# Peptides against a protein of PDB entry 4Y8H, part 109

Target 1, 196 residues: chain A of PDB entry 4Y8H
Amino acid sequence: TSIMAVTFKDGVILGADSRTTTGAYIANRVTDKLTRVHDKIWCCRSGSAADTQAIADIVQYHLELYTSQYGTPSTETAASVFKELCYENKDNLTAGIIVAGYDDKNKGEVYTIPLGGSVHKLPYAIAGSGSTFIYGYCDKNFRENMSKEETVDFIKHSLSQAIKWDGSSGGVIRMVVLTAAGVERLIFYPDEYEQL

## One batch from the design tools (peptide; made by RFdiffusion4, then SolubleMPNN)

Design b2_p28_8_s1 (from b2_p28_8, 14 letters changed)
Fold by OpenDDE base, seed 2:
Structure b2_p28_8_s1 (fold): chain B 196 residues (1-196), chain A 28 residues (1-28)
Amino acid sequence: as target 1 above (196 residues)
Amino acid sequence: SPVSLEEKNKLLEELLKEYREKLGDAVV
């Protein structure tokens, strides 16, 4: 798995590969590792498919109830719920989560929650087995307040490199763009990103 | 919090059982 979320001028973009591994098998399944927990709050999932899906479902449910009572939750609130679940159940979970969201007050925000359930607010985050191959690239090439197009390219190049070197990553690159204008889904196929 | 930690933990246990059964050892 290779996942990342990047804040930019107008919001935040989440990106992920689509490969799923089952045991020793590496399958190019079209798996959506970008999961909606609220209209403009999404997460990237790494680790156990079952564990991360369960966590995300609970967070989504919580945020729906939160919304009904208090209005739209902040990205920080969502991250705190993820943290609570991951930290309190860390002995029974294999989950790495990147939470990303947009609201008018805070703009785009990214929170990374690695194994163990700590939470870190960052301008961008990368995770998954493929991330180890692109820390250097991302550190060198990330810039704050990029345009949408620059950010898409940054993510595309980053994930392309991760996929190139990580056998557990591959398939399509999916992105979700969260801005004031709404939610946009993007998809890039191997023939598009392998040439980068 | 609209849902207590205890309630979330119970729900998590239920979902984990279901999803681990369904998805097995799939990794993302």
Scores: peptide ipSAE 0.723, ipTM 0.967, DockQ to the pose 0.884; fails the geometry check
Fold by OpenDDE base, seed 4:
Structure b2_p28_8_s1 (fold): chain B 196 residues (1-196), chain A 28 residues (1-28)
Amino acid sequence: as target 1 above (196 residues)
Amino acid sequence: SPVSLEEKNKLLEELLKEYREKLGDAVV
């Protein structure tokens, strides 16, 4: 798995590969690791498919209840729910989560929650088995307040490199763009990103 | 929070049981 979320001038973009592994078998199928927990709050999932899906489902449910009582939750609120679940159950979970969201007040925000359930607010985050190969690239190439197009390219190049070196990553690159304008889904196929 | 941590954890355990059974050792 290779996942990341990047704040930019107008919001935040989440990105992920689509490969799924089961034991020794690697399935190069279209699997979306980007999961909606609220209209403009999404997460990237790494680790156990079961564990991360369960956590995301609970968070989505919680945020629905929250919305009914208090209105639209902030990204920080969503991250706090993820953190609570991951930290309190850290000995029984294999889950790495990146939470990303947009609202008019806070703009794009990214929170990373690695194994253990700590939470870190960052301008961008990377995770998954492929992330180890691209820390250097991302550190050198990330810039604050990039355009949408620059950010898409940054994520595309980053994940392309991760996929190139990580046998557990591959398939299509999916992205979700969260801005004031709404939610946009992007997809990039191997024939394109393998040439980068 | 509209739901207590205890209730969240209970729900999590239920979903984990179901999803681990269904999805096995699949990794993302």
Scores: peptide ipSAE 0.705, ipTM 0.961, DockQ to the pose 0.876; fails the geometry check
Fold by OpenDDE base, seed 5:
Structure b2_p28_8_s1 (fold): chain B 196 residues (1-196), chain A 28 residues (1-28)
Amino acid sequence: as target 1 above (196 residues)
Amino acid sequence: SPVSLEEKNKLLEELLKEYREKLGDAVV
């Protein structure tokens, strides 16, 4: 898995590969590593498909209840719910989560929750088995307040490199763009990103 | 929080059982 979320001038973009593995094999299962937990709050999932899906489903349910009682939750609130679940159940979970969201007050925000359930607010985050190959690239090429197009390009190049070296990553690159204008879904195929 | 930690943990345990059974050792 290779996942990332990047804040930019107009909001935040989440990106992920689409490969799912079962044991030593690549499974013919389409796993959505970019998962909606609220209208403009999404997450990237790494680790156990079952564990991360369960966590995301509970968070989505919780945020729906939250919305009905208190109004739209902040990205920080969503991250805190993820943290609580991941930290309190750390001995029974294999889950790495990146939470990303947009609201008019806070703009785009990214929170990374690695194994163990700590939470870290960052301008961008990378995770998954492929992330180890692109820390240097991302650090060198990330810039704050990029345009949408620049950010899409940055994520595409980053994930392309991760996929190139990580056998557990591959397939299509999916992105979700969260801005004041709404939610946009993007997809890029191997024939495009492998040439970068 | 509109839901207690205990309730969230209970729900998590239920979903984990179901999803681990369905998805096995699939990794993302």
Scores: peptide ipSAE 0.683, ipTM 0.956, DockQ to the pose 0.882; fails the geometry check
Fold by OpenDDE base, seed 3:
Structure b2_p28_8_s1 (fold): chain B 196 residues (1-196), chain A 28 residues (1-28)
Amino acid sequence: as target 1 above (196 residues)
Amino acid sequence: SPVSLEEKNKLLEELLKEYREKLGDAVV
């Protein structure tokens, strides 16, 4: 898996490959590593498909209840719920999660929750087995307040490199763009990103 | 929090059982 989330001038973009390691058929929901937990709060999943999906489903449910009582949750609130679940159940979970969201007050935010359930707010985050290959590239090429197009390109190039070297990454590159304008899903196929 | 940690953990255990049965050791 190769996943990342990047804040930019207008919000945040999440990106992921689509390869799933299994000996059986896996549904699209499982292979789609970008998971909605609220309208403009999404997460990237790495690790156990079952574990990360379960966590995300509970967070989604929690945020629905939260919304009914308190209004739209912040990205930080969502990250806190993920953190609580991951930390308190660390001995029974294999989950790495990047939480990303947009709201008018805080704009785009990224929180990374690695194994163990710590939480770190960052301008961008990378995770998954493929991330080890692109720390240098990302550090060199990331800039704050990029345009949407620049950020899409950054993510596409980053994940392309990760996929190139990580046998556990591949397939399509999916992105979710979260801004004031709404939510946009993007997809890029191997014939495009392999040429980068 | 609208739901206690205990309740969330209970729900998590239920979902984990179901999803692990369904998905096995699939990794993302």
Scores: peptide ipSAE 0.725, ipTM 0.964, DockQ to the pose 0.728; fails the geometry check

Design b2_p28_8_s2 (from b2_p28_8, 16 letters changed)
Fold by OpenDDE base, seed 3:
Structure b2_p28_8_s2 (fold): chain B 196 residues (1-196), chain A 28 residues (1-28)
Amino acid sequence: as target 1 above (196 residues)
Amino acid sequence: SPVSLEEKQEKLKKLREEYRKKLGDAVV
């Protein structure tokens, strides 16, 4: 898996590959690793498919309850719910989560929750088995307050590199753009990103 | 949180089992 989320001028973009593995083998299933937990709060998932999906479902439900009682939750609130679940179950979960969201007050925000259940707010985050191959590239090329197009390109190039080296990453690159204007879903196929 | 930790734990246990049956040992 290769996942990332990047804050930019107008919000935040999440990106992920789609490869799924089972045991030591690549599964034929294409998995969407970008999961909605609220209108403009999404997450990237890495680790156990079952664990991460279960966590995301609980968070989504919790945020719905929260909304009904208190109004729209912040991205930080969402991250705190993820943290609670991941930390309190750290001994029996295999989950790496990147939480990203947009609201008018805080704009785009990214919170990474690695194995163990710590939480870190960052301008951008990368995770998954493929992330190890792109720390250098991302550090060199990330800039704050990029345009949407620049950010899409940054994510596309980053994930392309990760996929190139990580056998557990591949398939399509999916992105979700969260801004004041709404939610936009993007998809890029190997014939495009492999040429980068 | 409007939901107790205990309730969250029970829900997590249930959902993990359900998804384990559906997804097996799939890794993302």
Scores: peptide ipSAE 0.598, ipTM 0.929, DockQ to the pose 0.869; fails the geometry check
Fold by OpenDDE base, seed 1:
Structure b2_p28_8_s2 (fold): chain B 196 residues (1-196), chain A 28 residues (1-28)
Amino acid sequence: as target 1 above (196 residues)
Amino acid sequence: SPVSLEEKQEKLKKLREEYRKKLGDAVV
């Protein structure tokens, strides 16, 4: 898996590959590694499909409950719910999660929750087995307050490099753009990103 | 959160088991 989320001038973009592994088999299917937990709060998932799906379902439910009582939750609130679940169950979970969201007050925010359940707020985050191959590239090429197009390009190139070297990453590159204007879903196919 | 940690823990346990039945040992 290769996942990332990047804050930019107008919000935040999440990106992920789509490869799934089961036992000894690898499948390039459109996997839901980018998961909605609220209108403009999403997460990237790495690790056990069952574990991360369960966590995301619980968070989504709690954010719905939160909304009914207090109004729209912040991205930080969402990250805190993820953190609680991941930390309190760290001995039984295989989960790496990046939480990203947009609101008018805080703009785009990214929180990474690696295995163990710590939480870190960052301008951008990368995770998954493929991330080990792109720390250097991302550090060199990330800039704060990029345009949407620059950010899409940055994520596409980053994930392309991760997929190139990580046997557990591949398939399509999916992105979700969160801004004041709404939610946009993007998809890029191997024929496009493999040539980068 | 308005829901206790204990309730979240129980729900997580149940959902993990349900998804393991559906997804097996799939890794993302």
Scores: peptide ipSAE 0.600, ipTM 0.931, DockQ to the pose 0.840; fails the geometry check
Fold by OpenDDE base, seed 2:
Structure b2_p28_8_s2 (fold): chain B 196 residues (1-196), chain A 28 residues (1-28)
Amino acid sequence: as target 1 above (196 residues)
Amino acid sequence: SPVSLEEKQEKLKKLREEYRKKLGDAVV
């Protein structure tokens, strides 16, 4: 898995590969690792498919309940729910989560929740087995307040490199763009990103 | 949180089991 979320001038973009593995083998399954938990709050998932899907379902339900009682939750609130679940079950879960969201007050925000259930607010985050190959690249190339296009390119190049070296990453690159204008879903196929 | 930790834990256990049946040991 290769996942990342990047804040930019107009909001935040989440990106992920789509490869699913079973044990040491590539499964014949394309997985959407970008999961909606609220209209403009999404997450990237790494680790156990079952664990991360279960966590995301609970968070989604909780945020719906929260909304009905208190109004739209902040990204920080969503991250806190993820943290609670991941930390309180850290001995039983294999889950790495990146939470990203947009609201008018806080703009784009990214929270990374690695194994163990700690939470870290960052301008951008990368995770998954493929991320180990691109820490250096991302550190050198990330800039704050990029345009949408620059950010898409940054994510595309980053994930392309991760996929190139990580056998557990591949398939399509999916992105979700969260801004004041709404939610936009992007998809890039191997023929496009492999040549980068 | 309006929902107790205990309730979340119970729901998590249930959902993890359900998804394990559907997804097996798949890793993302």
Scores: peptide ipSAE 0.600, ipTM 0.931, DockQ to the pose 0.858; fails the geometry check
Fold by OpenDDE base, seed 5:
Structure b2_p28_8_s2 (fold): chain B 196 residues (1-196), chain A 28 residues (1-28)
Amino acid sequence: as target 1 above (196 residues)
Amino acid sequence: SPVSLEEKQEKLKKLREEYRKKLGDAVV
């Protein structure tokens, strides 16, 4: 898996590959690793498919209840719910989560929750088995307040490199753009990103 | 939220089991 989320001028973009594995084998299935937990709060998932899906379902339910009682939750609130679940179950879970969201007050925000259940607020985050190959590239090429197009290109190039070197990553690159204007879903196929 | 940690833990256990049945040992 290769996942990332990047804050930019107008909000935040999440990106992920789609490869799924079963043990040492590549499974004949495509997994959506970008999961909605609220209108403009999404997450990237890595690790056990069952574990991460269960966590995301609980968070989504919790945020729905929260909205009913208190109004729209912040991205920080969502990250806190993820943290609670991941930290309190760290001995039993295999889960790496990146939480990203947009609101008018805080704009785009990214919170990374690696294995163990710590939480870190960052301008951008990368995770999954493929992330180890692109720390250097991302550090050199990330800039604050990029345009949407620059950010899409940054994520596309980053994930392309991760997929190139990580046998557990591949398939399509999916992105979700969160801004004041709404939610936009993007998809890029191997014939495009392999040429970068 | 009024949802307790215990309730979240129980729900998580249940959902993990359900998704394990559906997805097996799949890794993302």
Scores: peptide ipSAE 0.590, ipTM 0.927, DockQ to the pose 0.855; fails the geometry check

Design b2_p28_8_s3 (from b2_p28_8, 15 letters changed)
Fold by OpenDDE base, seed 2:
Structure b2_p28_8_s3 (fold): chain B 196 residues (1-196), chain A 28 residues (1-28)
Amino acid sequence: as target 1 above (196 residues)
Amino acid sequence: SPVTLEEKKEKLEELRKKYREELGDAVV
């Protein structure tokens, strides 16, 4: 898995590959690792498919409940719900999650929740087995307040490199763009990103 | 959250079991 979320000038973009593995083998399954938990709060999932999907379902439910009672939750609130679940159940979970969201007050925000259930607010985050290969690239090339296009390119190049070296990553690159304008879903196929 | 930690844990285990049945040991 290769996942990342990047804050930029107008909000935040999440990106992920789509490869699913079973044990050490590539499964014949395309998985959407970008999961909606609220209208403009999404997450990237790494680890056990079952664990991370279960966590995301619970968070989605709680955020809907929160909304009905208190109004739209902040990204930080969403991250706190993820953190609680991941930390309090860390002995039984294999989950790495990046939470990203947009609201008018806080703009784009990224929270990374690695195995163990700590939470870290960052301008951008990368995770998954493929992330190991692109820490250096991302550190050198990330800039704050990039344009949408620059950010898409940054994510596309980053994930392309991760996929190139990580056998557990591949398939399509999916992105979700969260801004004041709404939610936009992007997809890039191997023929597009392998050339980078 | 108005839901207790214990209730969240119970629901998590329920869903984990459900998705393990569906997805097996798939990794993302």
Scores: peptide ipSAE 0.625, ipTM 0.928, DockQ to the pose 0.828; fails the geometry check
Fold by OpenDDE base, seed 4:
Structure b2_p28_8_s3 (fold): chain B 196 residues (1-196), chain A 28 residues (1-28)
Amino acid sequence: as target 1 above (196 residues)
Amino acid sequence: SPVTLEEKKEKLEELRKKYREELGDAVV
């Protein structure tokens, strides 16, 4: 798995590969590693498919309850719910989560929650088995307040490199763009990103 | 959240069991 989320001028973009090592049935259910927990709050998942899906389900439910009582939750609130679940159950979970969201007040935000359940607010985050191959590239090429196009390109190149070297990453690159304008899903196929 | 930590843990275990039955040991 190779996942990342990147804040930019107008919001935040999440990106993920789609490779799975299971049969077609399980692959179809697990392959989309970008998961909605609220309208403009999403997460990237790495680790146990079962664990991360369970966590995301609970977070989504709690954010729905939150919305009904208090209005739209902040990205920080969502990250806090993820953190609580991951930290308090760290002995039983294999889960790495990147939480990303957009709201008009805070704009795009990224919170990374690695194994152990710590939480870190960052301008961008990478995770998964492929991330080790792209720390250098990302560090050198990330810039704050990039355009949408620059950010898509940055993520595409980053994940392309991760896929190139990580046998556990591959397939399509999916992205979710969160801005004031709404939610946009993007998909890029190997014939495009392999040549980068 | 209006739900206690204990309730969250119980629900998490319930869902983990469910998804392990469906997804086995698949990883992402």
Scores: peptide ipSAE 0.639, ipTM 0.930, DockQ to the pose 0.637; fails the geometry check
Fold by OpenDDE base, seed 5:
Structure b2_p28_8_s3 (fold): chain B 196 residues (1-196), chain A 28 residues (1-28)
Amino acid sequence: as target 1 above (196 residues)
Amino acid sequence: SPVTLEEKKEKLEELRKKYREELGDAVV
């Protein structure tokens, strides 16, 4: 798995590969590693499919409850719910989560929650088995307040490199763009990103 | 309504069981 989320001028973009280690039947069910937990709060998932799906379901439920009582939750609030679940159950979970969201006050935000359940707010985050291959590239090429197009290209190139070197990553690259304008899903196929 | 940490843990285990039945030991 190779996942990442990147803040930019107008919000935040999440990106993920789509490879799974299962047969086609199960792969079709679990391959989408970008998961909605609120209108403009999403997460990237790595680790156990069952664990991360369960966590995301609970967070989505709690954010719905939060919304009914207090209004739209912040990305930080969402990250805190993820953290509680991951940290308090760290002994029996295999889950790495990147939380990303947009709101008008805070704009785009990214929180990474690695194994163990710590939480770190960052301008951008990378995770999954493929991330180890692209720390250098990302550090060298990330810039704050990029345009949407620059950020899409940055993520596409980063994940392309991760997929190139990580046998556990591949397939399509999916992205979710979160801005004031709404939510946009993007998809890029191997024929395109393998040529980068 | 408030939800306790224990209730969250119980629900997590319930959902983990559900998805293990459906997804097995699949990794993402």
Scores: peptide ipSAE 0.636, ipTM 0.927, DockQ to the pose 0.638; fails the geometry check
Fold by OpenDDE base, seed 3:
Structure b2_p28_8_s3 (fold): chain B 196 residues (1-196), chain A 28 residues (1-28)
Amino acid sequence: as target 1 above (196 residues)
Amino acid sequence: SPVTLEEKKEKLEELRKKYREELGDAVV
């Protein structure tokens, strides 16, 4: 798995590969590693498919309850819910989560929650087995306040490199763009990103 | 949230069990 989320000028973009090492049925069920927990709060999942799906479901439910009582939650609030679940159950979970969201007050935000349940707010985050191969690339090429197009390209190139070296990563690259304008889903196929 | 930590843990375990049945040991 190779996942990342990147803040940019107008919001945040999440990106993920789609490879799974299971049969076709399970692959179809699990392959989308970008998961919605609120309108403009999404997460990237790594680790156990079952664990991360369970966590995401609970967070989504919690944020729905929150919304009904208090209004739209912040990305930080969402991250705190993820943190509580991951930290308090760390002995029973294999989960790495990147939380990303947009709101008008805070703009795009990224929180990474690695195994163990710590939480770190970052301008961008990478995770999964493929991330180890692209720390250098990302550090060199990330810039704050990029355009949407620059950020898409950055993620595409980063994940392409991760896929190149990580046998557990591959397939399509999916992205979710979160801005004031709304939510946009992008997909890029191997014939496009492999040549980068 | 008014939901207790224990209730969250119980629900998490319930969902983990459900998804283990559906997804096995699949990794993302």
Scores: peptide ipSAE 0.645, ipTM 0.930, DockQ to the pose 0.650; fails the geometry check

Design b2_p28_8_s4 (from b2_p28_8, 15 letters changed)
Fold by OpenDDE base, seed 2:
Structure b2_p28_8_s4 (fold): chain B 196 residues (1-196), chain A 28 residues (1-28)
Amino acid sequence: as target 1 above (196 residues)
Amino acid sequence: SPVSLEEKQEKLEKLRKEYREKYGDAVV
């Protein structure tokens, strides 16, 4: 898996590959590792498909409940719910989560929750087995307050490199753009990103 | 969240079991 979320001028973009592995078999499936937990709060999932899906379902439910009682939750609030679940169950879970969201007050925010359930607010985050291969590239090329197009290109190039070297990553590159304008899904196929 | 940690954990375990049945040992 290769996942990342990047804050930019107008919000935040999440990106992920789509490969799923089961045992020794690598399935080139269109797996959506970008999961909605609220209108403009999404997460990237790494680790056990079952664990991360369960966590995301619970978070989604709690954020809906939160909304009904208190109004739209902040991205930080969402991250705190993820953290609680991941930390309190760290002995039983294999889950790496990147939480990303947009709201008018805080704009785009990214919170990474690695194994163990710690939480870190960052301008951008990368995770998954493929992330090891792109720390250098991302560090060199990330800039704050990029345009949407620059950010899409940054994520596309980053994940392309991760997929190139990580056998557990592949398929399509999916992105979700969260801004004041709304939610936009993007998809990029191997024929495009392999040429980068 | 007004929901207790215990309730969250119970729901988590339930969902984990359900998704393990559905997805097996699949990794993302």
Scores: peptide ipSAE 0.633, ipTM 0.935, DockQ to the pose 0.850; fails the geometry check
Fold by OpenDDE base, seed 5:
Structure b2_p28_8_s4 (fold): chain B 196 residues (1-196), chain A 28 residues (1-28)
Amino acid sequence: as target 1 above (196 residues)
Amino acid sequence: SPVSLEEKQEKLEKLRKEYREKYGDAVV
């Protein structure tokens, strides 16, 4: 898996590959690793498909309850719910989560929750088995307040490199763009990103 | 939220079981 989320001028973009594996084998399955937990709060998932889906479901439910009682939750609030679940179950879960969201007050925000259940607020985050191959590239090429197009290109190039070197990553690259204007879903196929 | 940690834990285990049945040992 290769996942990332990047804050930019107008909000935040999440990106992920789509490869699913079972054991040492590549499964003939496409997995959506970008998961909605609220209108403009999404997450990237890595690790156990079962574990991460269960966590995301609980968070989504919790945020629905929160909304009914207190109004729209912040991205930080969402991250705190993820943290609680991941930290309190660290010995039983295999889950790496990136939480990303947009609101008018805080704009785009990214919180990464690696194995162990710590939480870190960052301008951008990368995770999954493919992330180890692109720390250098991302550090060199990330800039604050990029345009939407620049950010899409940054994510596309980053994930392309991760997929190139990580046998557990591949398939299509999916992105979700969160801004004041709404939610936009993007998809890029191997024929395009392999040429980068 | 009025939802306790204990309740969240119970729900998590239930869902993990259900998705384990659906996805097996699949990794993302």
Scores: peptide ipSAE 0.627, ipTM 0.933, DockQ to the pose 0.854; fails the geometry check
Fold by OpenDDE base, seed 4:
Structure b2_p28_8_s4 (fold): chain B 196 residues (1-196), chain A 28 residues (1-28)
Amino acid sequence: as target 1 above (196 residues)
Amino acid sequence: SPVSLEEKQEKLEKLRKEYREKYGDAVV
């Protein structure tokens, strides 16, 4: 898995590969590692498919309850729910989560929750087995307040490199763009990113 | 959150079991 989320001038973009590994079999299926937990709050999932899906379901449910009682939750609130679940169950979970969201007050925000259940607010985050191959590239090429197009290119190039070197990553690159304008879903196929 | 940690953990464990049955040992 290779996942990332990047804040930019107008909001935040999440990105992920789509490969799923089951036992010794690597499936190039379109796997949704970008999961909606609220209208403009999404997460990237790495680790156990079962664990991360369960966590995301719980968070989504609780954010719906939150909304009904208190109004739209902040991205920080969502991250806190993820953190609580991951930290309090750290001995039984294999989950790495990146939470990203947009609201008019805070704009785009990214929170990374690695194994162990700590939470870190960052301008961008990368995770998954493929992330080890792109720390250097991301550090050199990330800039704050990029345009949408610059950010899409940054993520596409980053994940392309991760996929190139990580046997557990591949398939399509999916992105979700969260801004004041709404939610936009993007997809890039191997013939588009392998040549980068 | 309006729900206790205990309730969250119980629901989490239930869902984990369900998804392990569905996905097995799949990794993302």
Scores: peptide ipSAE 0.629, ipTM 0.936, DockQ to the pose 0.852; fails the geometry check
Fold by OpenDDE base, seed 3:
Structure b2_p28_8_s4 (fold): chain B 196 residues (1-196), chain A 28 residues (1-28)
Amino acid sequence: as target 1 above (196 residues)
Amino acid sequence: SPVSLEEKQEKLEKLRKEYREKYGDAVV
């Protein structure tokens, strides 16, 4: 898996490859590592498909309840729910999560929750088995307040490099763009990103 | 949180079991 989320001028973009490994059935839901937990709060999943999907489902439900009582949750609130689940169950879970969201007050935010359930707010985050191959590239090429197009390109190039080296990454590159304008899903196919 | 940790734990275990049945040992 190669996943990342990047804050930019107008919000945040999440990105993920789509390769999964299993001894059993692979569903489309499993291969889509970008998971909605609220309108403009999404997560990237790494680790056990079952664990991460279960966590995301609970968070989504919790945020729905939260919304009904208190209004739209912040990205930080969402991250705190993820943290609680991941930290309190760290001995039983294999889950790495990147939480990303947009709201008008805080703009785009990224929170990474690695194994163990710590939470770290960052301008961008990378995770998954492929991330180890692109720390240098990302550090070199990330810039704050990029345009949407620059950020898409950054993510596409980053994940392309990760896929190139990580046998556990591949397939399509999916992105979700979260801005004031709404939510946009993007998809890029191997024929495109392999040429980068 | 309006939902207790215990309830979240129970729900988590239930969902994990369900998804293990559906997806096996799939890794993302």
Scores: peptide ipSAE 0.658, ipTM 0.939, DockQ to the pose 0.727; fails the geometry check

